# Ledger of designs, part 61: peptides against a protein of PDB entry 4IGA

Target 1, 116 residues: chain A of PDB entry 4IGA
Amino acid sequence: KRVLIVDDAAFMRMMLKDIITKAGYEVAGEATNGREAVEKYKELKPDIVTMDITMPEMNGIDAIKEIMKIDPNAKIIVCSAMGQQAMVIEAIKAGAKDFIVKPFQPSRVVEALNKV

## One batch from the design tools (peptide; made by RFdiffusion4, then SolubleMPNN)

Design b1_p19_6_s4 (from b1_p19_6, 7 letters changed)
Fold by OpenDDE base, seed 3:
Structure b1_p19_6_s4 (fold): chain B 116 residues (1-116), chain A 19 residues (1-19)
Amino acid sequence: as target 1 above (116 residues)
Amino acid sequence: MEEIEKKQEEVRKLVEKLL
C-alpha cells in the first residue's frame, strides 16, 4: 500500500517515512500543507494518508474534508500534537479513521496503517 | 512519560468509541 505523508515539519515527514517504509509500505509522496495534500491526493491516489492538523495555507481538518469530497473511501490517519477531545471528534467527523497524538510510538503508527 | 501515555490511550479509546 502507498502512503501520502502530510506534515509541515520536515523532521516529522522524515520520521513518518522511516516508520512507513520499515513497516513494508511505500511512500507515494509528501505534502507540506493542506492545499498540497489535496493536490497530491488527486495526483497520486494513495491508499492511505497521514495527516497533520496545524499547517499553513490549509489546516488538516479542511484537507480531510476536501479529500473526502474527492474520495469518500479515503483512509486518513491524523497525526497531531493537538490531542484535545474536540479536535479528535472534529477529525473523525470530517472522515479520519484514526487519530494519533504526538509524540507517538512507531508501533502506534504501524497499528493504524494496518487497521485502516 | 505516564501523562503522555495516558493521553494517547484516552484518544485511542475516544476514536474507538466514535467509529
Scores: peptide ipSAE 0.752, ipTM 0.947, DockQ to the pose 0.786
Fold by OpenDDE base, seed 4:
Structure b1_p19_6_s4 (fold): chain B 116 residues (1-116), chain A 19 residues (1-19)
Amino acid sequence: as target 1 above (116 residues)
Amino acid sequence: MEEIEKKQEEVRKLVEKLL
């Protein structure tokens, strides 16, 4: 399965890339904001998306909504420092299949990848 | 660590409830 990694932090994208590849998944591409995430989703048609929330240009919630308009079957895993209950509810209502709070263990990301 | 782990578990349970 191919994964699109979406996070504004280069270090976080690197970390997720290492986890994803070590788990036997392919990295389809990277995006640094929600607008780029929507564009890359259209281009790459990934099997899974890891999505940050707090990004410039377009936040992760809006990116989830736009991706779900393109593909209602999109498999989006949120990875965010914003672990408030209201944010979790909003992300799941937007179409996310999981929500991982930062900081996270690699095993938690692998579990999410395997479940969606 | 324990507080972070508790938050992770709370979020996991909330996701499971919402799906």
Scores: peptide ipSAE 0.753, ipTM 0.947, DockQ to the pose 0.803
Fold by OpenDDE base, seed 5:
Structure b1_p19_6_s4 (fold): chain B 116 residues (1-116), chain A 19 residues (1-19)
Amino acid sequence: as target 1 above (116 residues)
Amino acid sequence: MEEIEKKQEEVRKLVEKLL
């Protein structure tokens, strides 16, 4: 399965790339904001998306909503420092299938990838 | 560490309830 990685932080994209590839998944591509995420989803048609929330241009919640309009069966895993209950509820309501709070263990990301 | 792990578990349980 192919994964689109969405995070404004280069180090976080690198970390997720290492976890994803070691788990036997392919990285379809990367995006640095929610607008790029929507564009890359249309272009690459990934099987899974890892989505940050706090990004410039377009936040992760809006990106989830736009991706779900394109593909109602999209598999989106949120990876965010914003672990507040309200944010989790908002992300799941938007269409996310999981929510991982930063900092995370690699095993938590692998578990989410395998579950969706 | 303990507070982070507790938050992780809280979020997991919340996701499970919402889905």
Scores: peptide ipSAE 0.755, ipTM 0.948, DockQ to the pose 0.785
Fold by OpenDDE base, seed 2:
Structure b1_p19_6_s4 (fold): chain B 116 residues (1-116), chain A 19 residues (1-19)
Amino acid sequence: as target 1 above (116 residues)
Amino acid sequence: MEEIEKKQEEVRKLVEKLL
């Protein structure tokens, strides 16, 4: 399966790329904000998206909503430092299938990838 | 570490409740 990685932090994208590839997934591409994520989703048609929340231009919640309009079957895993209950509820309501709080263990990401 | 782990578990439980 192919994964689109969405995070404004280059370090985080690199970390996720390492986890994803070591788990036997392919990286379809990367996006640095929610607008780019929507564009890349249309272009690449990934099987899974890892989505940050706090990004410039367009936040992850709005990106989830836009991706879900394009593909109601989209498989989106949130990876965010914002682990507040309200944010988790909002992300799941928007269509996310999981929410991983930063900092995370690699195994938690792999579990999420395998489950969605 | 315990605080992070607790938060991770709290979020997992919340996701499970919502899905």
Scores: peptide ipSAE 0.755, ipTM 0.947, DockQ to the pose 0.775

Design b1_p19_7_s1 (from b1_p19_7, 11 letters changed)
Fold by OpenDDE base, seed 5:
Structure b1_p19_7_s1 (fold): chain B 116 residues (1-116), chain A 19 residues (1-19)
Amino acid sequence: as target 1 above (116 residues)
Amino acid sequence: MEAEKRAEEILKRIKEEEE
């Protein structure tokens, strides 16, 4: 399966790329904000998306909503430092399948990839 | 309802990981 990685932090994208690749998945591409994520989803048609929340241009919640309009069957895993109850509920209501809080263990990401 | 159930399960896991 092919994964689109969305995060404004270059280090975080690199970390996720390593985890995803070692787990036997392919990286379809990367995005640095929510607007780019929506554009890349249309272009690449990935099987899975890892989504940050706090990003410039467009935040992750709005990006989830836009991707779900394009593909109601989209498989989106949130990966964010913003692990507050209200944010988790908002992300899941928007269409996300899972929510991983930073900092995380690599095994948590692999479990999420395998379950969506 | 389904989203709320999923959110509750995820929140439970997050809490357990913080313990």
Scores: peptide ipSAE 0.498, ipTM 0.883, DockQ to the pose 0.800
Fold by OpenDDE base, seed 4:
Structure b1_p19_7_s1 (fold): chain B 116 residues (1-116), chain A 19 residues (1-19)
Amino acid sequence: as target 1 above (116 residues)
Amino acid sequence: MEAEKRAEEILKRIKEEEE
């Protein structure tokens, strides 16, 4: 399966790329904000998306909503430091399949990738 | 209904990981 990595932090994208590739998945591409995420989703048609929430231009919640308009079957895993109850509920209602709180263990990401 | 149930399960897990 191919994964689109969405995070404004270069080090986080690098970390996720390492986890994803070591788990036997392919990185379809990267995006640094929600607008790029939507554009890359259309272009790359990834199987899975890892989605940050706090990003410039367009946040992760809005990106999830836009991706779900494009593909109602999109498989989106949120990876965010914002683990508040309200944010988790909002992300899942927007269409996310899972929510991983930063900092995370690699095994948590792998588990999410395998389950979506 | 499905989204709310999933959110509750995820929240439960997050809480358990913090303990």
Scores: peptide ipSAE 0.436, ipTM 0.864, DockQ to the pose 0.791
Fold by OpenDDE base, seed 3:
Structure b1_p19_7_s1 (fold): chain B 116 residues (1-116), chain A 19 residues (1-19)
Amino acid sequence: as target 1 above (116 residues)
Amino acid sequence: MEAEKRAEEILKRIKEEEE
C-alpha cells in the first residue's frame, strides 16, 4: 500500500517515512500543508494518508474534509501533538480513521497503518 | 463504527498510553 505523508516539519516527515518503509509500505509522496495534501491526494491517489493538524496555509482538519469530498473512502490517520479531546472528536467527525498523539512509538503508527 | 464511539475508543487508548 502507498502512503501520503503530510506534515509541515521535515524531521517528522523523515521519521514517518522511515517507519512506513520499514513496515513494508511505500511512500506515495509528501506534503507540507493542507493545500498540498489535497493536491497530492488528487494526483497520487494514495491508499493511506498520515495527516498533521497544525500546518500553515491549510490545517489538517480542513484538509481531511476536502479529501473526504474527493474520496469518501479515504483512509486518514492523524498524527498530531494536539491530543485534546475536542481535537480528537473533530478529526474523527471530519472523517479520520485514527488519531496518534506526538510523541509516539513507531509500533503505534504501524498498528494504525495495518488497521485502516 | 460510529464516529463518536471511535473517538471514545481512541481517547481511551491515549489516556492508557499516558499512564
Scores: peptide ipSAE 0.505, ipTM 0.886, DockQ to the pose 0.709
Fold by OpenDDE base, seed 2:
Structure b1_p19_7_s1 (fold): chain B 116 residues (1-116), chain A 19 residues (1-19)
Amino acid sequence: as target 1 above (116 residues)
Amino acid sequence: MEAEKRAEEILKRIKEEEE
């Protein structure tokens, strides 16, 4: 399966890329904000998206909503430092399948990838 | 599964991971 990695932090994208590839998934591409995420989703048609929340231009929640309009079957895993109850609920209501709080263990990401 | 129920399960897991 192919994964689109969305995070404004280059370091985080690199980390996720390493985890994803070592787990046997392919990286479809990367996006640095929610607008790019939506554009890349249309272009690349990934199987899974890892989505940050706090990003410039367009945040992750809005990106989730837009992607879900394009593909209601989208498989989106949130990866965010914002693990507050309200944020988790909002992300899941927007259409995310899972929510991973930073910092995370690689195994948590792999489990999410395998379950969505 | 209801979104709220899923969120509750995820929140429970997050809480457990913090312990």
Scores: peptide ipSAE 0.453, ipTM 0.872, DockQ to the pose 0.719

Design b1_p19_7_s2 (from b1_p19_7, 10 letters changed)
Fold by OpenDDE base, seed 2:
Structure b1_p19_7_s2 (fold): chain B 116 residues (1-116), chain A 19 residues (1-19)
Amino acid sequence: as target 1 above (116 residues)
Amino acid sequence: MEAEKRAEEILEEIEKERE
């Protein structure tokens, strides 16, 4: 399966790329904000999206909503430092399948990838 | 499954991971 990695932090994208590839998944591409995420989703049609929340231009929640409009079957895993109850609820209501709080263990990401 | 129920499950997992 192919994964689109969305995070404004280059370091985090690199980390996720390493985890994803070592787990046997392919990286479809990367996006640095929610607007790019939506565009890349249309372009690349990934199987899974890892989505940051706090990003410039367009935040992750809005990106989730837009992607879900494009593909209601989208498989989106949130990866964010913002693990507050309200944020988790909001992300799931928007359409995310899972929510991983930073910092995380690689195994948590792999489990999420395998379950969505 | 209700979104809030799913979120609750995830939140419980998050809490466990923090222990």
Scores: peptide ipSAE 0.400, ipTM 0.854, DockQ to the pose 0.777
Fold by OpenDDE base, seed 3:
Structure b1_p19_7_s2 (fold): chain B 116 residues (1-116), chain A 19 residues (1-19)
Amino acid sequence: as target 1 above (116 residues)
Amino acid sequence: MEAEKRAEEILEEIEKERE
């Protein structure tokens, strides 16, 4: 399966790329904000998306909503430092399948990838 | 399932991972 990695932090994208590839998945591409995420989703049609929340231009919640308009069956895993109850609920209501709080263990990401 | 129920499952997992 192919994964689109969305995060404004280069280090985080690198970390996720390492985890994803070592787990046997392919990286479809990367995006640094919500606008790019939506554009890349249309272009690449990935199987899974890892989505940051706090990003410039367009945040992850809005990106989730836009992607869900494009593909109601999109598989989106949120990865965010904002693990508050309200944020988790908002992300799931927007259409996300899982929510991983930073910092995280690599195994947590792999489990999420395998379950969506 | 309902979004709130799913969110609760995730929150419980987050709490468990921090124990």
Scores: peptide ipSAE 0.395, ipTM 0.851, DockQ to the pose 0.783
Fold by OpenDDE base, seed 4:
Structure b1_p19_7_s2 (fold): chain B 116 residues (1-116), chain A 19 residues (1-19)
Amino acid sequence: as target 1 above (116 residues)
Amino acid sequence: MEAEKRAEEILEEIEKERE
């Protein structure tokens, strides 16, 4: 399966790329904000998306909503430091399949990738 | 709502990971 990595932090994208590739998945591409995420989703048609929430231009919640308009069957895993109850609920209501709180263990990401 | 149920499950997992 191919994964689109969305995070405004270069080090986080690098970390996720390492985890994803070591787990046997392919990185479809990267995006640094929600607007780029939407455009890359259209272009690359990835199987899975890892989505940050706090990003410039367009946040992760809005990006999830826009991607779900494009593909109601999108498989989106949120990876965010914003682990508040309200944020988790909002992300899931928007269409996310899972929510991983930063900092995370690589095994948690792999588990999420395997389950979506 | 299915979303609320799923969110509850995830929140429980988050709590367990923090223990």
Scores: peptide ipSAE 0.376, ipTM 0.846, DockQ to the pose 0.845
Fold by OpenDDE base, seed 5:
Structure b1_p19_7_s2 (fold): chain B 116 residues (1-116), chain A 19 residues (1-19)
Amino acid sequence: as target 1 above (116 residues)
Amino acid sequence: MEAEKRAEEILEEIEKERE
């Protein structure tokens, strides 16, 4: 399966790329904000998306909503430092399948990839 | 309702990871 990685932090994208690749998945591409994520989803048609929340241009919640309009069957895993109860509920209501709080263990990401 | 149920499951997991 192919994964689109969305995060404004270059280091975080590198970390996720390493985890995803070692787990046997392919990286379809990367995005640095929510607007770019929506554009890349249309272009690349990935199987899975890892989504940050706090980003410039467009935040992760709005990006989830826009991607779900394009593909109601989209498989989105949120990965964010913003692990408050209200944020988790908001992300799941928007259409996300899982929510991983930073900092995280690599095994947590792999489990999420395998379950969506 | 369904989203809230799923969110609760995830929140419980987050709590366990922080312990």
Scores: peptide ipSAE 0.408, ipTM 0.854, DockQ to the pose 0.853

Design b1_p19_7_s3 (from b1_p19_7, 9 letters changed)
Fold by OpenDDE base, seed 1:
Structure b1_p19_7_s3 (fold): chain B 116 residues (1-116), chain A 19 residues (1-19)
Amino acid sequence: as target 1 above (116 residues)
Amino acid sequence: MEAIEKAEKILEEEEKERE
C-alpha cells in the first residue's frame, strides 16, 4: 500500500517516512500543507493518507473534507498533538478513519496503517 | 496516556452512535 504523508514539519515527514517504509509500506509522496495534500491526493491516488491537524495557521480538517469529496473511500489517519481532542473529534466527523497522538511510537503508526 | 484514553473512548462512543 502507498501512503501520502502530510505535515508542515520536514522532521515529522522524515520520521513518518522511515516508519512507513520500515513497516513495508511505500511512500507515495509528501505534502507540506492542506492545499498541497489535496493536489497530491488527486495526482498520486494513495491508498492511505497521514494528515497532521496541528499545523499552525492551517486547518487540516478542511484538507480531510476536500479529500473526502474527491474520494469518499479515502483512508485518512490523523496525526495530532496532546490537547487537540476537539480537533481529532472534528477530523473523525469529517471522515478520518483513525488517529495517532504525538509523540507516538513507531508501533502505534504501524497499528493505525494496518487497521484502516 | 489518560488524555488519549479519554479521547479514544469518546471517539469510540461517537462511532457507535453513527452506525
Scores: peptide ipSAE 0.024, ipTM 0.495, DockQ to the pose 0.072
Fold by OpenDDE base, seed 5:
Structure b1_p19_7_s3 (fold): chain B 116 residues (1-116), chain A 19 residues (1-19)
Amino acid sequence: as target 1 above (116 residues)
Amino acid sequence: MEAIEKAEKILEEEEKERE
């Protein structure tokens, strides 16, 4: 399966890319904000999306809503920071399938990838 | 609503494990 990685932090994208690749998944591409995530989803048609919440241009919640409009079967895993409980709930209401809390263990990312 | 309640519980547990 192919994964689109969405996070404004280059270090986080690098970390997720390493975990995803070692778990036997392919990285379809990367996005640095919610607008780019929607564009890349249309272009790449990934099987799974890892989605940061707090991003410039467009936040992760709005990106989830836009992706769900184009593909109601989208498999989105939200990556959230500590203290973002309300935003994680909003992401699930918008259509996210699972969530991961930062800082995360690699095993938790793999578990989420395998379940969606 | 039920899925949200489950998610809130899991989030709270994950936060406690990291404190």
Scores: peptide ipSAE 0.024, ipTM 0.555, DockQ to the pose 0.582
Fold by OpenDDE base, seed 4:
Structure b1_p19_7_s3 (fold): chain B 116 residues (1-116), chain A 19 residues (1-19)
Amino acid sequence: as target 1 above (116 residues)
Amino acid sequence: MEAIEKAEKILEEEEKERE
């Protein structure tokens, strides 16, 4: 399966890329904001999306909603910080399939990838 | 509704484990 990684933080994208690759998944591409995420989803048609929803300059929930309009069967795993329960709930309502809380263990990421 | 309730429960449990 191919994964689109969405996060504004380069170090987070790098970390996720390492985990995803070591788990035997392919990285389809990367996006640094919600607009790019939607564009890359259309272009790459990934099997899974990891979506940061704690980005300061982007509403990750809106990116989820737009992707779901493109593909109602999209498999989106949201990445959230502690204390972002309301945002996680909104992400699930928007169509996200699972969530991961930062800081995360690599095994938790792999579990989410295998589950969706 | 079930997915939301499950998410809320898991988040609450993870918060308790980190305190």
Scores: peptide ipSAE 0.027, ipTM 0.553, DockQ to the pose 0.459
Fold by OpenDDE base, seed 2:
Structure b1_p19_7_s3 (fold): chain B 116 residues (1-116), chain A 19 residues (1-19)
Amino acid sequence: as target 1 above (116 residues)
Amino acid sequence: MEAIEKAEKILEEEEKERE
């Protein structure tokens, strides 16, 4: 399966890329904001999206909603910071299939990838 | 509602494990 990684933090994208590839998944591409995520989803048609919803300058919830309009069967895993329970709930309501909490262990990411 | 409650519980547990 191919994964689109969405996070504004380059370090986080690098870490996720390492985890995803070591788990036997392919990285379809990367996006640094919600608008780019929607564009890349259309272009790449990934099987899974990891979506940061704690981006300082953009709420990932809207990106989830737009992706779900493109593909109602989209498999989106939300990446959230500690203390962001309300945003995770909103992301699930918007169509996210699972979530992981930052800082996360690699095993938790792999578990989420395998569940969706 | 059930899925949301379950998610909230899991989030709380994951946060506690990080303390």
Scores: peptide ipSAE 0.022, ipTM 0.540, DockQ to the pose 0.489

Design b1_p19_7_s4 (from b1_p19_7, 11 letters changed)
Fold by OpenDDE base, seed 3:
Parts: C-alpha cells; structure tokens; sequence
Structure b1_p19_7_s4 (fold): chain B 116 residues (1-116), chain A 19 residues (1-19)
C-alpha cells in the first residue's frame, strides 16, 4: 500500500518515512501543509494518509474534510502533538480512522497502518 | 454518536499508553 505523509516538520516526515518503509509500505509522496495534502491526494490517490493537524496555510482538520469530499473512503491516520479530547473527537468526526499522539513509538504507527 | 464512541476508545488507549 502507498502512503501520503503530511507534516510541516521535515524531521517528522523523515521519521514517518522510515517507519512506513521499514514496515513494508511505499511512500506515495509528501506534503507540508493541508493545501498540498489535498492536491497530492488528488494527484497520487494514495491508499493511506498520515496527517498532522497544526500546519500553516491549511490545518489538518480542514484537509481531512476536503479529502473526505474527494474520497469518502479515504484512510486517514492523524499524527499530532495535540491529544486533547476535543481535538481527537473533531478529527474522528471529520473522518479520520485513528489518532496517534506525538511523541509515539514506531509500533503504534505500524499498528495503525495495518488496521485501517 | 459513533464518532464520539470511537474517539473515546482512542482516548482510552492513549491514556493507557502513557501509564
């Protein structure tokens, strides 16, 4: 399966790329904000998306909503430092399948990838 | 609500992982 990695932090994208590839998945591409995420989703049609929340231009919640309009069956895993109840609920209501709080263990990401 | 139930499940996991 192919994964689109969305995060404004280069280090985080690198970390996720390492985890994803070592787990046997392919990286479809990367995006640094919500606008790029939506554009890349249309272009690449990935199987899974890892989505940051706090990003410039367009945040992850809005990106999830836009992607869900494009593909109601999109598989989106949120990865965010903001693990508050309200944020988790908002992300799931928007259409996310899972929510991983930073910092996380690689195994948590792999489990999420395998489950969606 | 289905979304709230799923969110609650995820939150419980998050809490357990931090123990």
Amino acid sequence: as target 1 above (116 residues)
Amino acid sequence: MEAEKKAEEILERIEKERE
Scores: peptide ipSAE 0.539, ipTM 0.900, DockQ to the pose 0.878
Fold by OpenDDE base, seed 4:
Structure b1_p19_7_s4 (fold): chain B 116 residues (1-116), chain A 19 residues (1-19)
Amino acid sequence: as target 1 above (116 residues)
Amino acid sequence: MEAEKKAEEILERIEKERE
């Protein structure tokens, strides 16, 4: 399966890329904000998206909503430091399949990738 | 709502992982 990595932090994208590739998945591409995420989703049509929430231009919640308009079957895993109850609920209501709180263990990401 | 139920399950997991 191919994964689109969305995070405004270069080090986080690098970390996720390492985890994803070591787990046997392919990195479809990367995006640094929600607007780029939407455009890359259209272009690359990945199987899975890892989605940050706090990003410039367009946040992760809005990106999830826009991607779900494009593909109601999108498989989106949120990876965010914003682990508040309200944020988790909002992300799931928007269409996310899972929510991983930063900092995370690589095994947590792998488990999420395997389950979506 | 299905979303709220799923969110609850995820929240329970998050709490457990932080213990």
Scores: peptide ipSAE 0.536, ipTM 0.901, DockQ to the pose 0.852
Fold by OpenDDE base, seed 5:
Parts: sequence; C-alpha cells; structure tokens
Structure b1_p19_7_s4 (fold): chain B 116 residues (1-116), chain A 19 residues (1-19)
Amino acid sequence: as target 1 above (116 residues)
Amino acid sequence: MEAEKKAEEILERIEKERE
C-alpha cells in the first residue's frame, strides 16, 4: 500500500517515512500543509494518509474534511502533538480512522497502518 | 454517536499509553 505523509516538520516526515518503509509500505509522496495534502491526494490517490493537525495554510482537520469529500473511503491516520479530548473527537468526526499522539512509539504507527 | 464511541476507545488507549 502507498502512504501520503502530511506534516509541516521535515524531521517528522523523515521519521514517518522510515517507519512506513521499514514496515513494508511505499511512500506515495509528502505534503507540508493541508492545502498541499488535498492536492497531493487528488494527484497520487494514496491508499493511506498520515495527517498532522497544526499546519499553516490549512490545518489537518479541514484537510481531512476536504479529502473525505473527494474520497469517502479515504484511510486517514492523525499523528499530532495536540492530543486533547476535544481534538481527538473532532478528528474522528471529520473522518479520521485513528489518532496517534506525539511523541509516539514506531510500533503504534505500524499497528495503525495495518488496521485501517 | 458512532464517532464519539470510536473517539472514546482511542482516548482510553492514549491514556493507557501515558501511564
């Protein structure tokens, strides 16, 4: 399966790329904000998306909503430092399949990838 | 309703991981 990685932090994208690749998945591409994520989803048609929340231009919640309009069957895993109850609920209501709080263990990401 | 149920399950997991 092919994964689109969305995060404004270059280091975080590198970390996720390593985890995803070692787990046997392919990286379809990367995005640095929510607007770019929506554009890349249309272009690449990935199987899975890892989504940050706090980003410039467009936040992750809005990006989830827009991607779900394009593909109601989209498989989106949130990966964010913003692990408050309200944020988790908002992300799941928007259409996310899972929510991983930073900092995380690599095994948590792999489990999420395998489950969605 | 269904989303809230799923969110609660995820929140419980997050809480356990922080213990």
Scores: peptide ipSAE 0.537, ipTM 0.899, DockQ to the pose 0.855
Fold by OpenDDE base, seed 2:
Structure b1_p19_7_s4 (fold): chain B 116 residues (1-116), chain A 19 residues (1-19)
Amino acid sequence: as target 1 above (116 residues)
Amino acid sequence: MEAEKKAEEILERIEKERE
């Protein structure tokens, strides 16, 4: 399966790329904000999206909503430092399948990838 | 399953992972 990695931090994208590839998944591409995420989703048609929340231009929640409009079957895993109850609820209501709080263990990401 | 219920399950997991 192919994964679109969305995070404004280059370091985090690199980390996720390493985890994802070592787990046997392919990286479809990367996005640095929610607007790019939506554009890349249309372009690349990934199987899974890892989505940051706090990003410039367009945040992750809005990106989730837009992607879900495009593909209601989208498989989106949130990866964010914003692990508050309200944020988790909001992300799931928007359509996310899982929510991983930073910092995380690589195994948590792999489990999420395998379950969505 | 209700989104809030799913979120609750995820939140419980998050809390356990932080222990």
Scores: peptide ipSAE 0.545, ipTM 0.902, DockQ to the pose 0.777

Design b1_p19_8_s1 (from b1_p19_8, 9 letters changed)
Fold by OpenDDE base, seed 4:
Structure b1_p19_8_s1 (fold): chain B 116 residues (1-116), chain A 19 residues (1-19)
Amino acid sequence: as target 1 above (116 residues)
Amino acid sequence: MEERHEEVRKLVEELLASM
């Protein structure tokens, strides 16, 4: 399966890329904000999206909503900070299939990838 | 680390169960 990684932090994208590739998944591409995530989703047609919540230009919640308009069957795993419980709830309501709380263990990321 | 995330997990599980 091919994964689109969405996070404004370069270090976080690098970490996720390492975990995803070591788990035997392919990285379809990367996005640094919600607007770029929507455009990359249309372009790359990934199987899975890892979606950060707090990003510039467009946040992860709005990106989820826009991606779900493009593909109602999109498989989105939201990545959140501990203080973002309400935003995680909104992400699930918007159509996210699973969630990962930062900081995370690689095994938790792999579990989420395998679940969706 | 997983233990710190239990509150969020419970909230999401409750939401998913209600859908």
Scores: peptide ipSAE 0.135, ipTM 0.707, DockQ to the pose 0.462
Fold by OpenDDE base, seed 2:
Structure b1_p19_8_s1 (fold): chain B 116 residues (1-116), chain A 19 residues (1-19)
Amino acid sequence: as target 1 above (116 residues)
Amino acid sequence: MEERHEEVRKLVEELLASM
C-alpha cells in the first residue's frame, strides 16, 4: 500500500517515511500543509494518508474534510501532538479512521497502518 | 505521558464505538 505523509515538519515526515518504508509500505509522496495534502491526494491517489493537524495554510481537519469529499473511503490516520484531544476528536468526526499521538512509538504507527 | 495517551484513546474509542 502507498502512503501520503502530511506534516509541516520535515523531521516528522522523515521519521514517518522511515517507519512506513521499514514496515513494507511505499511512500506515495509528501505534503507540507492541508492544501498540498488535498492536491497530492488527487494526484497520487494514495491508499493511506498520515495527517498532521496543526499546519499552516490549511490545517489537518480541513484537509480531512476536503479529502473525504473527494473520496469518502479515504483512509486517514491523524497524527497529533499531546494535548490536542479536542482536535483528535474533531478529526475522527471529520472522517479519520485512526489516530496517533506524538510522541509515538514506531509500532503504534505500524499498527495504525495495518488497521485501516 | 502514557496516562495522557490512554485518556485520549478512551475518548476516541468511545466516539468510534458510537458511530
Scores: peptide ipSAE 0.117, ipTM 0.693, DockQ to the pose 0.478
Fold by OpenDDE base, seed 1:
Structure b1_p19_8_s1 (fold): chain B 116 residues (1-116), chain A 19 residues (1-19)
Amino acid sequence: as target 1 above (116 residues)
Amino acid sequence: MEERHEEVRKLVEELLASM
């Protein structure tokens, strides 16, 4: 399965890329903001999306909503920081299938990838 | 930390089950 990684932080994308690759998944591509995520989803048609919802300059919830309009069967895992419970709930209501809390544990990331 | 994660997990599981 191919994964689109969405996070504004290059370090976070690198970390996720390492975990995803070591777990036997392919990285379809990367996006650095919600608009780019929507564009990359259309372009790459990934099997799974990891979506940061803690981006300070753009709300990942909007990206989820737009992706779900494009593909109602999209498999989106949201990535959140502690204290973002309300945003996680909103992300699930928007169509996300699972969530991972930062700081990431590799086993939890793999579990989420396998579950969706 | 683990307890808070579990609480959020339960809420998400309940929400997913209701959808």
Scores: peptide ipSAE 0.137, ipTM 0.720, DockQ to the pose 0.554
Fold by OpenDDE base, seed 3:
Structure b1_p19_8_s1 (fold): chain B 116 residues (1-116), chain A 19 residues (1-19)
Amino acid sequence: as target 1 above (116 residues)
Amino acid sequence: MEERHEEVRKLVEELLASM
C-alpha cells in the first residue's frame, strides 16, 4: 500500500517515511500543509494518509473534510500532539479512521497502518 | 507521558467504537 505523509515538520515527515518504508509500505509522496495534502491526494491517489492536524495554510481537519469529499473511502490516520484531544475528536468526526498521539513509537504507527 | 497518551487513546477508542 502507498502512503501520503502530511506534516509541516520536515523531521516528522522523515521519521514517518523511515517507519513506513521499514514496515513494508511505499511512500506515495509528502505534503507540508492541508492544501498541498488535498492536491497530492488527487494527484497520487494514495491508499493511506498520515495527517498532521496543526499546519499552516490549511489545517488537517479541513484537509480531511476536503479529501473525504473527493474520496469518502479515504483511509486517514491523524497524527496529533499531546493536549489536542478536541482536535483528534473533530478529526475522527470528519472521517479519520485512526489516530496517533505524538510523540509515538514506530510500533504504534505500524499498528495504525495495518488497521485501516 | 505514557499515562496521558493512554487517556487520549481510551477516549478516542470509545468514540471510534461507537461509530
Scores: peptide ipSAE 0.126, ipTM 0.696, DockQ to the pose 0.509

